Peptides against a protein of PDB entry 2L2L. Designs and how they scored, part 4

Target 1, 42 residues: chain A of PDB entry 2L2L
Amino acid sequence: SPEERERMIKQLKEELRLEEAKLVLLKKLRQSQIQKEATAQK

## One batch from the design tools (peptide; made by RFdiffusion4, then SolubleMPNN)

Design b2_p25_3_s1 (from b2_p25_3, 9 letters changed)
Fold by OpenDDE base, seed 2:
Structure b2_p25_3_s1 (fold): chain B 42 residues (1-42), chain A 25 residues (1-25)
Amino acid sequence: as target 1 above (42 residues)
Amino acid sequence: SEIKELEEKIKEIKAKIEELKKELE
């Protein structure tokens, strides 16, 4: 039904936003590791 | 369909997450 389709789209959009947020956090964590390594080599 | 496009985007992001997890190890 149109209502079931709308609910599925809303659920997938929520999952997409959560995975995007997780990706951003992992990128920040990786950048923090690189910065710590670069400062430890000086 | 919008549903298939969303599912494919989620799959793509999950693949990038797994790549970053390997770099963090």
Scores: peptide ipSAE 0.654, ipTM 0.905, DockQ to the pose 0.060
Fold by OpenDDE base, seed 1:
Structure b2_p25_3_s1 (fold): chain B 42 residues (1-42), chain A 25 residues (1-25)
Amino acid sequence: as target 1 above (42 residues)
Amino acid sequence: SEIKELEEKIKEIKAKIEELKKELE
């Protein structure tokens, strides 16, 4: 139904936002590792 | 299809997450 479709879209949008937030966190963690390696080589 | 586009976008992000997890190991 149209209502089921709209519920599915809302659920997928929420999942997308959660996965994007996780990706941002992991990018920050990876960058912190790179910075730590760069400072350890000094 | 908006649903298919969302599913593909989620799949793309999940793949990038798995890549970063490997880099963090």
Scores: peptide ipSAE 0.655, ipTM 0.906, DockQ to the pose 0.060
Fold by OpenDDE base, seed 4:
Structure b2_p25_3_s1 (fold): chain B 42 residues (1-42), chain A 25 residues (1-25)
Amino acid sequence: as target 1 above (42 residues)
Amino acid sequence: SEIKELEEKIKEIKAKIEELKKELE
């Protein structure tokens, strides 16, 4: 039904936002590792 | 379709997440 389709789209949008947030966090963690390596090599 | 586009975006982000997980090892 149209209502089921809209519910599925809502769920996929929520999943997308959660995965985007996870990606941002992992990018920050990777950046922090690079900064720690750079400071340890000084 | 909107559903397929969302599914592909999620798949792309999940692949980037797995790449970053490997870099964090």
Scores: peptide ipSAE 0.654, ipTM 0.905, DockQ to the pose 0.060
Fold by OpenDDE base, seed 5:
Structure b2_p25_3_s1 (fold): chain B 42 residues (1-42), chain A 25 residues (1-25)
Amino acid sequence: as target 1 above (42 residues)
Amino acid sequence: SEIKELEEKIKEIKAKIEELKKELE
């Protein structure tokens, strides 16, 4: 139904935003590790 | 299909997450 489709789209949009936020946090964490390693090698 | 596009985008992001998880090891 149109209502079921709209609910599915809303759920997928929410999942997408959550996964995108997770990706951003992991990128920041990886960058922090690289900077820590670079500092430890000095 | 908006649903298929969303599903594919989620799959793409999940793949990038798994790549970063490996780099964090």
Scores: peptide ipSAE 0.654, ipTM 0.905, DockQ to the pose 0.060

Design b2_p25_6_s2 (from b2_p25_6, 12 letters changed)
Fold by OpenDDE base, seed 4:
Structure b2_p25_6_s2 (fold): chain B 42 residues (1-42), chain A 25 residues (1-25)
Amino acid sequence: as target 1 above (42 residues)
Amino acid sequence: SEIEQLEERIKQIKAKIEELKKELE
């Protein structure tokens, strides 16, 4: 039904936002790791 | 469809997450 489709789209949008937030966090953690390694090598 | 586009985008992000997890290891 149209209502079931709308609920599914809302659920997928929520999952997308959660995965995007996780990706942003992991990118920041990776960048911080690289910076720490670069400072430890000096 | 919008559903298929959302599913594909989620799949792409999950793949990037797994790549970053390996880099953090």
Scores: peptide ipSAE 0.661, ipTM 0.908, DockQ to the pose 0.058
Fold by OpenDDE base, seed 1:
Structure b2_p25_6_s2 (fold): chain B 42 residues (1-42), chain A 25 residues (1-25)
Amino acid sequence: as target 1 above (42 residues)
Amino acid sequence: SEIEQLEERIKQIKAKIEELKKELE
């Protein structure tokens, strides 16, 4: 049904936002490691 | 469909997450 489709879309959008937030956090952690390595070589 | 596009986008992000997890090891 259209209502079931809209519920599924909302659920997938929520999952997408959660995974995007996790990706942003991991990118920040990776960048922090790279910066730490670059400072340790100085 | 919008559903298929969302599912594919989630799959792509999950793949990038697994890549970054390996780089953090």
Scores: peptide ipSAE 0.662, ipTM 0.908, DockQ to the pose 0.058
Fold by OpenDDE base, seed 5:
Structure b2_p25_6_s2 (fold): chain B 42 residues (1-42), chain A 25 residues (1-25)
Amino acid sequence: as target 1 above (42 residues)
Amino acid sequence: SEIEQLEERIKQIKAKIEELKKELE
């Protein structure tokens, strides 16, 4: 039904936003790790 | 469809997440 389709789209949008937020966090963590390694080599 | 596009985008992001997890090890 149209209502079921709308519910599915909302669920997928929520999952997408959660995974995007996780990706942003992991990118920041990786950058922080690289910077710490570079500082430890000085 | 919008559903298929969302599913594909989620799949792409999950793949990038797994790549970054390996780099953090």
Scores: peptide ipSAE 0.661, ipTM 0.908, DockQ to the pose 0.059
Fold by OpenDDE base, seed 2:
Structure b2_p25_6_s2 (fold): chain B 42 residues (1-42), chain A 25 residues (1-25)
Amino acid sequence: as target 1 above (42 residues)
Amino acid sequence: SEIEQLEERIKQIKAKIEELKKELE
């Protein structure tokens, strides 16, 4: 039904936002790791 | 469809997450 389709789209949009947030966090962690490695070499 | 596009985008992000997890090991 149209209502079931709308609920599925809302759920997928929520999952997308959660996965995007995880990706941002991991990018920040990776950048922090690289910065620590660069400072440890000085 | 919008559903298929959302599912594909989620799949692409999950793949990038797994790549970054390997880089953090």
Scores: peptide ipSAE 0.661, ipTM 0.908, DockQ to the pose 0.059

## One batch from the design tools (peptide; made by RFdiffusion4, then SolubleMPNN)

Design b2_p26_4_s1
Fold by OpenDDE base, seed 3:
Structure b2_p26_4_s1 (fold): chain B 42 residues (1-42), chain A 26 residues (1-26)
Amino acid sequence: as target 1 above (42 residues)
Amino acid sequence: SELEKEIEQLKEKVVLLKEKIKELEE
C-alpha cells in the first residue's frame, strides 16, 4: 500500500542518516590520522 | 588500510540505501 511504502521510505531515510553520520566520522578520523602523520614527519 | 576499507564499504551501503529509497519513491 502507499502507506506501507511511505513507512518503508521513512525507515530507509533514518538508516541512511545514521550511515552518513558514521561516514562523516570515519572521514574525519582519516583526516586526523593524515594530519598527525604529516606533522610528525616535519 | 582497515579504515579505508570501512569507508568504502560504508559508501557502498549509502549508495544502496539511496537507490532503494529512489525505487520506492518512483
Scores: peptide ipSAE 0.621, ipTM 0.900, DockQ to the pose 0.781
Fold by OpenDDE base, seed 2:
Structure b2_p26_4_s1 (fold): chain B 42 residues (1-42), chain A 26 residues (1-26)
Amino acid sequence: as target 1 above (42 residues)
Amino acid sequence: SELEKEIEQLKEKVVLLKEKIKELEE
């Protein structure tokens, strides 16, 4: 039904937002690791 | 690295989610 399809879209959009937030966090973690390594080499 | 692999897998997952949402909105 259209209502079931709409619920599925909402669930996928929620998952998308969570995964995008996780991606931002992992990129920040990567940058933090790079900075830590760069400061340790000085 | 394992972190780079996880980032790449997550990028792929984000793309697939966007595609699936687009298909369901058509």
Scores: peptide ipSAE 0.621, ipTM 0.900, DockQ to the pose 0.831
Fold by OpenDDE base, seed 4:
Structure b2_p26_4_s1 (fold): chain B 42 residues (1-42), chain A 26 residues (1-26)
Amino acid sequence: as target 1 above (42 residues)
Amino acid sequence: SELEKEIEQLKEKVVLLKEKIKELEE
């Protein structure tokens, strides 16, 4: 039904939001690791 | 690195979610 499809879309959008937030955090962690390694080698 | 592999896997998951959402919105 249209209502079931809308509920599924909302669920997928919530999952997408959470995964994108995790991706931002992992990218920040990557940058922090690179910076720490670069400063330790100086 | 393991972190880079996890980032790549997550990028793929994000793409798949966006495709599923697009298909249901059509």
Scores: peptide ipSAE 0.622, ipTM 0.900, DockQ to the pose 0.796
Fold by OpenDDE base, seed 5:
Structure b2_p26_4_s1 (fold): chain B 42 residues (1-42), chain A 26 residues (1-26)
Amino acid sequence: as target 1 above (42 residues)
Amino acid sequence: SELEKEIEQLKEKVVLLKEKIKELEE
């Protein structure tokens, strides 16, 4: 049904937002690691 | 690196979720 489809879309969007948030954090972690390595080499 | 591998896997998961959402919205 259209209502069941809408519920599924909402659930998938919730999962998407969680994974996107994790992706942002991992990218920031990567940047922090690179910066720490660059400062430790000097 | 292991971190870059995890980032790439997560990018793929994000793409698949977006595609599935798009299919359901069509």
Scores: peptide ipSAE 0.622, ipTM 0.900, DockQ to the pose 0.826

## One batch from the design tools (peptide; made by RFdiffusion4, then SolubleMPNN; from b2_p29_1, 9 letters changed)

Design b2_p29_1_s4
Fold by OpenDDE base, seed 4:
Structure b2_p29_1_s4 (fold): chain B 42 residues (1-42), chain A 29 residues (1-29)
Amino acid sequence: as target 1 above (42 residues)
Amino acid sequence: LEEEIEQQEEKVRQIKAKIEELKKELEEE
């Protein structure tokens, strides 16, 4: 039904929000590693 | 870490694709 599809879209949007937040954290971790390496080489 | 980032980017792409598929199915009814 349209209502079931709308519920599934809402669930997938919440999952997307969590997985995008995880991706941002991983990218921040990468940036922190690069900065630590650049500081350790000075 | 680069592989984990790539896998996470792929997971985000797959969720986006499923959302667009379900939106398309909702417009065809």
Scores: peptide ipSAE 0.630, ipTM 0.887, DockQ to the pose 0.846
Fold by OpenDDE base, seed 1:
Structure b2_p29_1_s4 (fold): chain B 42 residues (1-42), chain A 29 residues (1-29)
Amino acid sequence: as target 1 above (42 residues)
Amino acid sequence: LEEEIEQQEEKVRQIKAKIEELKKELEEE
């Protein structure tokens, strides 16, 4: 039903927000590791 | 960590694709 599809879209948009936030944290962790290695080699 | 980032990017792409499929099905009614 259209109402079921709209509920599924709302749930998937909430999941997307959480998974995009996790991706941002992983990319920040990567940047922190690169900076730590670059400072340890000086 | 690079593999985990790639897997997380793929998960985000799959969720986006499923949202666009459901939106398309809603516009065709």
Scores: peptide ipSAE 0.629, ipTM 0.886, DockQ to the pose 0.840
Fold by OpenDDE base, seed 5:
Structure b2_p29_1_s4 (fold): chain B 42 residues (1-42), chain A 29 residues (1-29)
Amino acid sequence: as target 1 above (42 residues)
Amino acid sequence: LEEEIEQQEEKVRQIKAKIEELKKELEEE
C-alpha cells in the first residue's frame, strides 16, 4: 500500500542517516591515519 | 580502511536507490 511504502521510505531515511554518519567517521579516521603517518615520517 | 570506506559508500548508494524506487512507486498511483 502507499502507506506501507511511505513507512518504508521513513525507515530507509533513518538508516541512511546512520550509514552516512558512519561514512563521515570512516573518512575522519582515514584522515587521522594519513596525518599520523605523515608526522611519524618526520 | 579504503575498502571499508568503498563498501560504506556503496551501502549508502543502495539505500538512496531504494528510497528513490519507493518514491517513484508512490507517485505512479
Scores: peptide ipSAE 0.630, ipTM 0.887, DockQ to the pose 0.847
Fold by OpenDDE base, seed 3:
Structure b2_p29_1_s4 (fold): chain B 42 residues (1-42), chain A 29 residues (1-29)
Amino acid sequence: as target 1 above (42 residues)
Amino acid sequence: LEEEIEQQEEKVRQIKAKIEELKKELEEE
């Protein structure tokens, strides 16, 4: 039903929000590692 | 960490694809 599809879309949008937040954290962690390596080489 | 980032980017792409599929199915009804 359209209502079931809309419920599933809302659930997937919430999952997407959480997984995008995790991706941002991983990318920040990567950047922190690169910065630590760059400071250790000075 | 690069592999974990790539896997997480793929997971995000898959969720986006499922959302667009369900939106398309909702537009065709």
Scores: peptide ipSAE 0.630, ipTM 0.887, DockQ to the pose 0.838

